# Ledger of designs, part 1: peptides against a protein of PDB entry 3OAK

Every score and structure here is a prediction.

Target 1, 145 residues: chain A of PDB entry 3OAK
Amino acid sequence: DDLEQYLDEKILRLKDEMNIAAQLDIDTLNKRIETGDTSLIAMQKVKLLPKVVSVLSKANLADTILDNNLLQSVRIWLEPLPDGSLPSFEIQKSLFAALNDLPVKTEHLKESGLGRVVIFYTKSKRVEAQLARLAEKLIAEWTRP
Positions, changes and structure headers below are counted from each chain's first letter, unless a header gives other numbers.
Peptide ipSAE is a variant of ipSAE made for these designs: the mean of its two directions, with the distance scale d0 fixed at 1.0 Angstrom where the peptide's residues are scored. Compare it only between designs on the same protein; published cut-offs may not carry over.
The geometry check fails a fold that doesn't show the stated peptide or that is severely misdrawn somewhere.

## One batch from the design tools (peptide; made by RFdiffusion4, then SolubleMPNN)

Design b1_p8_1_s1 (from b1_p8_1, 3 letters changed)
Fold by OpenDDE base, seed 5:
Structure b1_p8_1_s1 (fold): chain B 145 residues (1-145), chain A 8 residues (1-8)
Amino acid sequence: as target 1 above (145 residues)
Amino acid sequence: EVEPVPTE
């Protein structure tokens, strides 16, 4: 199926782009720490965020997203940064909102590690209360019997 | 793939 192949390739390309963006931001922040150059700013994830949100919001891409483990890249984007900070408020908010409408199953949580990271957001005192509530909502939905 | 960071 040409369409299915196209969608797979599209998601895999996005997955790669997300991973690259995350690594570039990590590299930037590591260099900032090493050199003390406070002008170095990690902006790659923020630049790519609109595209990520757009893709995650497409109902027709849900199966492709889940089958290709795009959630692993979502997990990576949510992880703490080298300086101990978390991704920007907007990244957190946008990703949690997008995740809310995906038919995430236990198998997807396990293969991506997303469950563990979202649980972190329910517990961490570094997280804004508003976003902690969104994380709690996700966990509640994913653990529904 | 980017190396994941441990979370609580």
Scores: peptide ipSAE 0.031, ipTM 0.642, DockQ to the pose 0.120
Fold by OpenDDE base, seed 1:
Structure b1_p8_1_s1 (fold): chain B 145 residues (1-145), chain A 8 residues (1-8)
Amino acid sequence: as target 1 above (145 residues)
Amino acid sequence: EVEPVPTE
């Protein structure tokens, strides 16, 4: 119906925006590495984060989020950066918290690759303890019989 | 500015 179509379009637009933000940050960091220009700072994801969190927190969007594989873009945002670092503490915290409230199923993990990335976070010794615990909680919920 | 977390 009209509402479903509107919600689909909204989520798909956000998905595109997230992917663009991720790529712009990657490009910035690659250029920083190549040129040594330490004034180059990747901030596109951080700028878009409030909008992402707002959408992920809306219960009425859960089905649309999952059906349109927005979790793929969430996974992309969590992937390691060109300089060998992980996304900022704020991005990790916000996304893990948001994921905890979504009815994520095995099929969504497979089509997005999100499970693999979150497992990586549980193994990193440089991840903040509270974030590691959040990641572990997600894995436990997703693998619960 | 937000500082990313270094990977292992």
Scores: peptide ipSAE 0.046, ipTM 0.695, DockQ to the pose 0.036
Fold by OpenDDE base, seed 4:
Structure b1_p8_1_s1 (fold): chain B 145 residues (1-145), chain A 8 residues (1-8)
Amino acid sequence: as target 1 above (145 residues)
Amino acid sequence: EVEPVPTE
């Protein structure tokens, strides 16, 4: 199936791009810590975010997203950064919003580790209350019988 | 820690 192959390749490319963006930001922040150069700013995820949101919002991509474990990359994007900070408010908000519309199943949570990370956001003192509530909503949806 | 959703 040409369409399925196209969609798989599209998602896998995005997954790779997301992973690269995450690593570049990590490297930037590690260098910032090592050198004390406060001009170093991690912006790769923010730059890629619109593309990520666009893809995650497409209903016709849901199966491909889930089958290719793109949620693992979403999890990575949500993890704390080397300096102890969390991803930007916009990243958190956008990803949580996008996740609300995905038919996430137990198997996807397990293979991606996303469930654990989102639970973190419900408990963390570093998370804005507004986003903690969004995380709680996701958890509630994922725990529905 | 109680995790209400499945994890690895």
Scores: peptide ipSAE 0.027, ipTM 0.645, DockQ to the pose 0.154
Fold by OpenDDE base, seed 3:
Formats: C-alpha cells, sequence, structure tokens
Structure b1_p8_1_s1 (fold): chain B 145 residues (1-145), chain A 8 residues (1-8)
C-alpha cells in the first residue's frame, strides 16, 4: 500500500533525524567540556522539536510510530546529557504531553526503554513539579493492572 | 534556546 509505505518511510526518516540531533548535541557538549568554550551551545534537539511534536500528535501515525520504535528516539532525547544535566524544560514538557496521547503498551516500553527513563523523572528533585506529576500519570497509565 | 536542567 502506497500510503502505508509513505508513513513508514516518514517515521523512519524522523527517527534518523532525531538520533542525529541528539548525537550532535552530545558532541557539542563534550567539546564544550573538553575545551571550556562556553560559546558552544547544543541546539539541535530544540530546533527539531516542533517537527517531532507535530508528528507525535497525528492520530494516523500512531501505529507507524509504535511499530518502528520511535519511542526509542524519544527516550534518547530524555536521557541525561554529558554535562550531567537533563534536557531542556521545553523538550521534557512537549514530549510528556505528546506521550499522553499515544496508545503505548508494555511491549513498546520494553523495546524502547522509555519506561525506565520516565520513572527517573518521577524521582528526581531537579525536575519541575508539574512535569514530575505528568511523568507519574504516564507511569500509572502504562502499568495499570 | 533553552538551557538544560541540572541533574541530582
Amino acid sequence: as target 1 above (145 residues)
Amino acid sequence: EVEPVPTE
């Protein structure tokens, strides 16, 4: 089917773009640590965020998103950075909001590792209270009996 | 841009 193939390719391209953005930001921050050059700023994920949110919000893409393990790239974007920091508030907020509308199942959490990372956000004292509560809500929904 | 938040 032409549409199914198009959607599959679209999600796989986005997955690649997300992974590239994450790696570029990691490389930038590592170089910043090595050189002490505080002018080096990691902005690739922030620049791509609107596109990510747009795709995650499309109901017709949900199956393709989950089938292609795009949630693994979402997890990567939520992981701690080389300097020991967490991703920007906007990234956290946008991704948690988008995750709330996806029909995520246990199998998707296992294959992506997303559950473990979101649990971390429920425990961290450095996370904004509103986002910690949203993370708790997600965990509760994903682990319902 | 938005700065990352420090971890524990």
Scores: peptide ipSAE 0.045, ipTM 0.693, DockQ to the pose 0.036

Design b1_p8_1_s2 (from b1_p8_1, 3 letters changed)
Fold by OpenDDE base, seed 5:
Structure b1_p8_1_s2 (fold): chain B 145 residues (1-145), chain A 8 residues (1-8)
Amino acid sequence: as target 1 above (145 residues)
Amino acid sequence: MVEPVPTT
């Protein structure tokens, strides 16, 4: 119906915005590495984060989020950056919290690659203990019989 | 994208 179409378009636009933000941050950090210009700071994902959190937190958007593979963009946001660093603490915390309330199924994990990335967060020494525990909780929920 | 590799 009309509402369903509106929600699909909304999620697809957000997905595009998220992908653009991620690429801009990657480009910024690559340029920082190439030039040595430490004034170059990647902040596009952080700027968009409130909008992402708002959408992910809405129960009525869950099916639309999953059907349109928004989790692929969430996965991209969680991946290591060109300098080997991880996304900001706030991004990790907010995304892990939001993922806990989504009815994620195996097919969504395979389609997005999100499962593999979250497993990384359970094993990385670069991840804060608090966030590693959140990642572990997600994996436990997704793998339970 | 960068493939994440777990660390021990």
Scores: peptide ipSAE 0.037, ipTM 0.673, DockQ to the pose 0.089; fails the geometry check
Fold by OpenDDE base, seed 1:
Structure b1_p8_1_s2 (fold): chain B 145 residues (1-145), chain A 8 residues (1-8)
Amino acid sequence: as target 1 above (145 residues)
Amino acid sequence: MVEPVPTT
């Protein structure tokens, strides 16, 4: 119906925006590595984060989020960056918190690749203890018998 | 400013 169509379009637009933000940050960091110009700062994901969090927190969008594989873009945002670093503490914290409230199923983890990335966060020595615990909580919930 | 988690 009209509402479903509107919600689909909203989520798909956000998905595109997230992917663009991720790529712009990757490009910035690649250029920083290549040139040594430390004035180059990747800020596109951080700028978009409030909008992402707002959308992910809406209960009425949960089905649309999952059906349109927005979790693939969430996974992309969590992947290691060209300089070997991980996304900012705030990005990790915000996304893990948002994921905790979504009715994520195995099929969504497989089609997005999100499960594999979150497992990485449970094992990484570079991740803050608080966030590693949040990642562990997600994995425990997603693998619950 | 929010900074990425650096490689240790």
Scores: peptide ipSAE 0.036, ipTM 0.705, DockQ to the pose 0.032
Fold by OpenDDE base, seed 4:
Structure b1_p8_1_s2 (fold): chain B 145 residues (1-145), chain A 8 residues (1-8)
Amino acid sequence: as target 1 above (145 residues)
Amino acid sequence: MVEPVPTT
């Protein structure tokens, strides 16, 4: 129906925006590494984060989010950057919080790769303890019988 | 949940 189509297009558009933001940040950091120009700052994901969180928080968008594999873009946002750093603390915290309220199923984790990435956050020594605990909470929820 | 396979 019209609403379903609208929501689909909305999520797909956001997915594209997220992927573009991620790539722009990657390009920025690669250039930073290549040139040594420390004034280059990757900020595209941070700029888009409020919109991402807003969308992820909408219960009426859950099915559309999951059906369109938006979680793949979430996974991409959580992956380490070219300089070896992790995404900002705020990105991690906000995404973990938002994910906690989504009815994520194993199939969504597999098709997005998100499960593996979140497990990484439970084990990584680079992750702040409080965020590792948030990741652990997600894993616990996703593994509940 | 089980360990997911890589996605493409």
Scores: peptide ipSAE 0.036, ipTM 0.686, DockQ to the pose 0.159
Fold by OpenDDE base, seed 3:
Parts: C-alpha cells; sequence; structure tokens
Structure b1_p8_1_s2 (fold): chain B 145 residues (1-145), chain A 8 residues (1-8)
C-alpha cells in the first residue's frame, strides 16, 4: 500500500546514496594514488553515516531494508579501499552495531555478500580487536544452527 | 574529519 511503497522508495534512495558515496570515495582515493596529492581525503561515506545509522536502527524499516538488499551497500561500505586501507573506525563500529539489531537471515547474507566481508574482519590484523570481536559475535549469531 | 584505517 501507500506506506509500504513509501518505505521501499526511501530505502532504495538511501541505497543509491550509499553507493554514490562509496564510488566518490573510491574515485578520490584512486586520484590520490594517481597524482600523489595527499590532500585528497575520502569523506563522503562518513558524511552520510549518520543518516545510514538512523535508518538501520529503525525497527519498522527492518523488513524493507532486508527485502531491498540494503545489506549489499553495507557490504560495499565495509570493503577495502583502492589503497588497501579499510573504512574508518567509526564506519566499522557503527555498521557492526547496527547489524547486531537486524534480523539477518542466511538468504540475506548470500544475496548481499555481507557474510564473507564480516568474516574478513574476524581474521584481519588491520582491524581493531574490539571490532574483530563484534564481527565474531555477528558471525556466531548468523551461523548458529 | 575521519580517515580510512591505514594498512600496516
Amino acid sequence: as target 1 above (145 residues)
Amino acid sequence: MVEPVPTT
């Protein structure tokens, strides 16, 4: 109905905004690598982060979030950047916290690729111990029989 | 301003 359609459109708009932010940051870092201009800093994702967190925290949006594969955009935000670096600590922390409250199922992990990325965070030595533990908890919950 | 986590 009208409300469901409104929520779908809202989530799809956010998904698009997230993907654009990710691509802009990738473009910035690629240019930084190409030119050596160390003044180029990727900050589009971090600027959008408060809005992402706000949406992910709304219980009434959970079904819409999962049905529209917003987790694919979450996965994209967690992937390593062109320079090999990981997304900011704040992005990692905020997204892991938000994921903890979502009723994520196996099908959502498969269609988004999120499971593989979060497993990466459990194994990487570049990840802060605190966040590695959060990633481990998520994996344990998602893979629990 | 927040920057990406540097690689080791």
Scores: peptide ipSAE 0.039, ipTM 0.712, DockQ to the pose 0.032

Design b1_p8_1_s3 (from b1_p8_1, 3 letters changed)
Fold by OpenDDE base, seed 3:
Structure b1_p8_1_s3 (fold): chain B 145 residues (1-145), chain A 8 residues (1-8)
Amino acid sequence: as target 1 above (145 residues)
Amino acid sequence: MVEPVPTE
């Protein structure tokens, strides 16, 4: 119906915005590496983060979020950057918190690749202990029989 | 150096 179509379009637009933000940050950091210009700072994801968190927190959007594989864009935001760094602490913290409230199923993990990335966060020595524990809790919940 | 995240 009209509402379902509106919600689908809303989530798909956000998905595009997230992917664009990720690519812009990647381009910025690649240019920083290439030119040595340390004034180049990747900030597009951080700027968009409040909107992402707002959408992920809405219970009425859960089905639309999962059906449109928005978790693939969440996975992209959690991947290492060209300079070898991880996304900002705030991005990690906010996304893990948001994921905790979503009814994520095995099929969503497979189609998004999110499970493998979150497992990475449970093993990495570069991740803050607090966030590693959150990642562990998510994995335990998602793989629970 | 960063351990790559599995993507496949």
Scores: peptide ipSAE 0.026, ipTM 0.635, DockQ to the pose 0.085
Fold by OpenDDE base, seed 2:
Structure b1_p8_1_s3 (fold): chain B 145 residues (1-145), chain A 8 residues (1-8)
Amino acid sequence: as target 1 above (145 residues)
Amino acid sequence: MVEPVPTE
């Protein structure tokens, strides 16, 4: 199927781009810590976020997203940064919103590790209340009998 | 641009 192949390639390319963006931001923040240069700002994920949101929001890509474990890259984007901080408010908000509309199943949570990370967001005292509620909503949906 | 949220 030509369309299926095209969609697979599209998602896999995005997955690679997301992983690269995450690593570049990690490198930037590590360098910031090492050099003390506060002008170094990690912006790669933020720059790529609109593309990520665009893809995650497309119903016709849902199966391809889940089948190719794009959620692993979503999990990576949500993980704590070198300085112990969490990703920007916008990244958290956008990803939680996008995840809410995906037909995520237990198998996808297991292969991506996304569940454990989102649970963390429900427990952190530094997470904005609005985002904690979004995380709680996701957990409720994913643990629904 | 909003900065990352500090955590424990």
Scores: peptide ipSAE 0.040, ipTM 0.686, DockQ to the pose 0.036
Fold by OpenDDE base, seed 1:
Structure b1_p8_1_s3 (fold): chain B 145 residues (1-145), chain A 8 residues (1-8)
Amino acid sequence: as target 1 above (145 residues)
Amino acid sequence: MVEPVPTE
């Protein structure tokens, strides 16, 4: 119906925006590495984060989020950056919190690759303890009998 | 390695 179509378009637009933001940050950091210009700072994801959090937090968008594989873009945002670093603490915290409230199913984990990335966060020594615990909580919920 | 959750 009209509402479903509107929601699909909204989520697909956000998905595109997230992917663009991720790529722009990657490009910035690659250039920083290549040129040594330490003034180059990747901030596109951080700038878009409030919008992402707003959308992910809305219960009426849950089905649309999952059906359109927005979790793939969430996974992309959580992946290590070219300089070996992880996304900012705020990005990690916000996304893990948002994921905790979504009815994520096995099929969504497989089509997005999110499960593998979250497992990485449970094992990495570079992740803050509180975020590692959030990641562990997600894994526990996704493997609950 | 076997992942504890479903992955791609």
Scores: peptide ipSAE 0.027, ipTM 0.653, DockQ to the pose 0.161
Fold by OpenDDE base, seed 4:
Structure b1_p8_1_s3 (fold): chain B 145 residues (1-145), chain A 8 residues (1-8)
Amino acid sequence: as target 1 above (145 residues)
Amino acid sequence: MVEPVPTE
């Protein structure tokens, strides 16, 4: 159970880091809007993305990821930014790819809000067609009979 | 028929 405790703490730390990164980017973009300083660029999520993808790709972390509602933080990362834009192409692509390998269940979709957000990506005109297709693949998987 | 993704 030392391992289980370690994994829980690892995921919870990442969840916290993800939430902080999201908030920092939001704050940056809000400040950009308020001040007109176009040199302000939100990059915290992008910087953390490799770590997020690495963790999401580990099969041995799947239960811990799902049990700790890390998908809520994934959902937050996918939400529109203050300026109305969506997260970077790379964030969308990487997260959708990583999600394909997770054994996501209905309860996880509900507690995270991820399902609604991914559906948004299948319908939004702001989303690149190839990413909409990736989102559609996720929806198809989650709606399997 | 495909069911919608369950959400909150």
Scores: peptide ipSAE 0.027, ipTM 0.642, DockQ to the pose 0.096

Design b1_p8_1_s4 (from b1_p8_1, 3 letters changed)
Fold by OpenDDE base, seed 3:
Structure b1_p8_1_s4 (fold): chain B 145 residues (1-145), chain A 8 residues (1-8)
Amino acid sequence: as target 1 above (145 residues)
Amino acid sequence: EVEPVPTQ
């Protein structure tokens, strides 16, 4: 089917773009640590965020998103950075909001590792209280009997 | 810091 193939390729391209953005930001921050050049700023994920949110919000893409393990790239974007800091407040907020509208199942959490990362956000003192509460809501939904 | 999460 032409539409199914198009959607599959679209999500796989976005997945690659997300992974590249994450790696570029990691490389930037590692270089910042090595050189002490405080002018080096990691901005690739922030630049791509609107596109990610747009795709995650489309109901017609939900199956393709989950089938292609795009949630693994979401997990990568939520992981701590080389300097120990967490991704920007806007990234956290936008991704948690988007995740709330996806029909995420246990199998998707296992294959992506997303559950473990979101649990981290419920316990970390480095996370804003409002975002910790959003993370708690997600975990409650995903662990329902 | 990130622990395994049991899901239902």
Scores: peptide ipSAE 0.029, ipTM 0.663, DockQ to the pose 0.549
Fold by OpenDDE base, seed 4:
Structure b1_p8_1_s4 (fold): chain B 145 residues (1-145), chain A 8 residues (1-8)
Amino acid sequence: as target 1 above (145 residues)
Amino acid sequence: EVEPVPTQ
């Protein structure tokens, strides 16, 4: 129906925006490495983060989020950057928090690769302890009986 | 790495 179509288009647009933001940040950091121009700062994901968090927090969007594999874009946002660094502390914290209330199922983890990435955050020595704990909470929720 | 899955 009209509402379902609207919600699908909304999520697909956000998914596209997220993917573009990720790629732009990658391009920026690659250029920074290649040119040595330290004024180049990757900020596209940070700029879009509030919108992402807002959407992820809406219960009425949960099915649309999961059905359209928005979690793949969330996974992409959590992956290490070209310089080997991880996404900003705020991105990690906000996404982990937003993921906590989504009714994520096995199929969503597999089709997005999100589970593997979050496990990485539980084990990585590059991750702040408090964020590792948030990641652990997600894993616990996804594996709870 | 093992992909986490719901146990229920």
Scores: peptide ipSAE 0.034, ipTM 0.648, DockQ to the pose 0.358
Fold by OpenDDE base, seed 2:
Structure b1_p8_1_s4 (fold): chain B 145 residues (1-145), chain A 8 residues (1-8)
Amino acid sequence: as target 1 above (145 residues)
Amino acid sequence: EVEPVPTQ
């Protein structure tokens, strides 16, 4: 119906925005490495984060989020950066919190690759203990029989 | 799509 179409378009636009933000940050950090210009700061994801969190928190968008594989873009946002660092603490915290309230199923994990990335966060020594615990909680929930 | 970055 009209509402479903509107919601689909909204989520698809957000996916595009998220992917663009991720790529712009990658480009910024690559340029920082190449030029040594320490004034280059990757902030596109951080700037977009409030919108992402807002969308992920809407109960009426859950089905649309999952059906349109928005979790693929969430996975992309969680991947390591060119300098070997991980996304900001705020990004990790916000996304893990948002994921906790979504009815994520095995099929969504497979099509997005999110499960594999979150497992990484449970094992990485670069991750804050608080966030590692959040990641562990997600994995426990997703692997529940 | 963006291919996953290796996580070691």
Scores: peptide ipSAE 0.029, ipTM 0.622, DockQ to the pose 0.092
Fold by OpenDDE base, seed 1:
Structure b1_p8_1_s4 (fold): chain B 145 residues (1-145), chain A 8 residues (1-8)
Amino acid sequence: as target 1 above (145 residues)
Amino acid sequence: EVEPVPTQ
């Protein structure tokens, strides 16, 4: 119906925006590495984060989020950056918190690759203890009988 | 590579 179509379009637009933000940050950091210009700072994801969090927190969007594989873009945002670093503490914290409230199923984990990335966060020595615990909580929820 | 975590 009209509402479903509107919600689909909304989520798909956000998905595109997230992917663009991720790519722009990657490009910035690659250029920083190549040129040595330490003034180059990747901030596109951080700028878009409030909008992402707002959408992920809306219960009425859960089905649309999952059906349109928005979790793939969430996974992309969580991947290591060109300089080997991870996304900012705030991005990690916000996304893990938002994921905890979504009815994520096996099919969504497989089609997005999110499960593999979150497992990485439970093992990485670069991750803050607080965030590692959040990642562990997600894994526990997704594997709960 | 680690496989995706299956949801119970």
Scores: peptide ipSAE 0.030, ipTM 0.647, DockQ to the pose 0.575

Design b1_p8_2_s1 (from b1_p8_2, 6 letters changed)
Fold by OpenDDE base, seed 3:
Structure b1_p8_2_s1 (fold): chain B 145 residues (1-145), chain A 8 residues (1-8)
Amino acid sequence: as target 1 above (145 residues)
Amino acid sequence: PDFLYVSP
């Protein structure tokens, strides 16, 4: 119906925006490495984060989010950057919190690769303790018998 | 990005 189509288009647009933001940040950091210009700062994901969190928090969008593999874009946002650093603390915290309320199933983890990345966060020494705990909580929930 | 591969 009209609503279903509208919701699909909304999520697909956000997915595209997220992917663009990630690529722009990657390009910025690659240029920073290439030129040595430390004034270059990757800010596109941070700018878009409030919109991402808003969408992820809406219960009526859960099925659309999962069906359109928006979690792949969430995974991309959580991946290490070209300089080996991780995304900002706020991005990690906000995304882990939002993921906690989604009815994520094994099939969604497989098609998005999100499970692999979140497991990384449970083991990385570069991750803040509180965020490692959030990641652990997600893994525990997703692997519950 | 190279991070540990673990099957969900």
Scores: peptide ipSAE 0.055, ipTM 0.762, DockQ to the pose 0.194
Fold by OpenDDE base, seed 1:
Structure b1_p8_2_s1 (fold): chain B 145 residues (1-145), chain A 8 residues (1-8)
Amino acid sequence: as target 1 above (145 residues)
Amino acid sequence: PDFLYVSP
């Protein structure tokens, strides 16, 4: 119906925006590495984060979020960056918190690759203890019998 | 878990 179509389009537009932000940050960091210009700072994801969190927090969007594989873009945002670093503390914290409230199922984890990335966060020595615990909580919920 | 072995 009309509402369903509107919500689908909203989520698909956000996916595009998230993917663009991720790519722009990757490009910035690649250039930083290549040129040594330390003034180059990747900030596109951080700038878009409030909008992402707002959408992910809305219960009425849960089905649309999951059906349109927005979690693939969430996974992309959580992946290691060209310099080997991880996304900012704020991005990690906000996304893990938002994921905790979504009714994520195995099929969504498979089609997005999100489960594998979150497991990485439970094992990485570069992740803050607080965020590792959040990742552990997600994995425990997703693997619950 | 099954999702550990599947990538998009």
Scores: peptide ipSAE 0.092, ipTM 0.768, DockQ to the pose 0.675
Fold by OpenDDE base, seed 4:
Structure b1_p8_2_s1 (fold): chain B 145 residues (1-145), chain A 8 residues (1-8)
Amino acid sequence: as target 1 above (145 residues)
Amino acid sequence: PDFLYVSP
């Protein structure tokens, strides 16, 4: 119906915005590496983060989020950056918190690749202990019988 | 877990 179509379009737009933000940050960091210009800071994901968190937190959007594989874009946001670093502490923390309330199923983890990335966060020595615990909590929820 | 086997 009209509402469902509206919600689909809303989520698909956000998905596109997230992908663009990720790519812009990658481009910025690649340019930083290439030029040595330390004034170049990747800020696009951080700027969009409040909108992402807001959408992820809305229960009425859960089905639309999952059906449109928005979690693929979440996975992209969590992947290591060109310089080998991880996304900002705030991005990790906010996304892990938001993911905790979504009814994520195995099929969504498979089609997005999110499960593999979150497991990475449980094992990486580069991840803050607090965030590793949040990642572990997600994995525990997703692996419940 | 099952989701570790399948890549997107």
Scores: peptide ipSAE 0.111, ipTM 0.768, DockQ to the pose 0.647
Fold by OpenDDE base, seed 5:
Structure b1_p8_2_s1 (fold): chain B 145 residues (1-145), chain A 8 residues (1-8)
Amino acid sequence: as target 1 above (145 residues)
Amino acid sequence: PDFLYVSP
């Protein structure tokens, strides 16, 4: 199916872009730590966020998103940074909101590791209460009998 | 931490 192939390639390209953005931000922050250059700012994920949100919001892409394990890249984006900080408030909020509308199943959580990261957000003292509540909502939904 | 870090 030509459409399915196109959608797969689209999601896989985004997945790659997300992974690259995450790594570039990590590299930037590591260099900041190593050199002390406080002018170095990690902005690659922030720049790509609108595209990520746009894709995650498309109902017709849900199966492709889940089948290609894009959630692994979402997980990567949510992990702590080299300086010990978490992704920006907007990244957290946008991703949690987008995840709430996806038909995420146990198998997707297992292959992506996303469940463990979201649980982290329900417990971390570094997370805003509002976002912790969103994380709790996701966990509740994913663990429904 | 409460999560497992695994790089792609």
Scores: peptide ipSAE 0.080, ipTM 0.757, DockQ to the pose 0.212

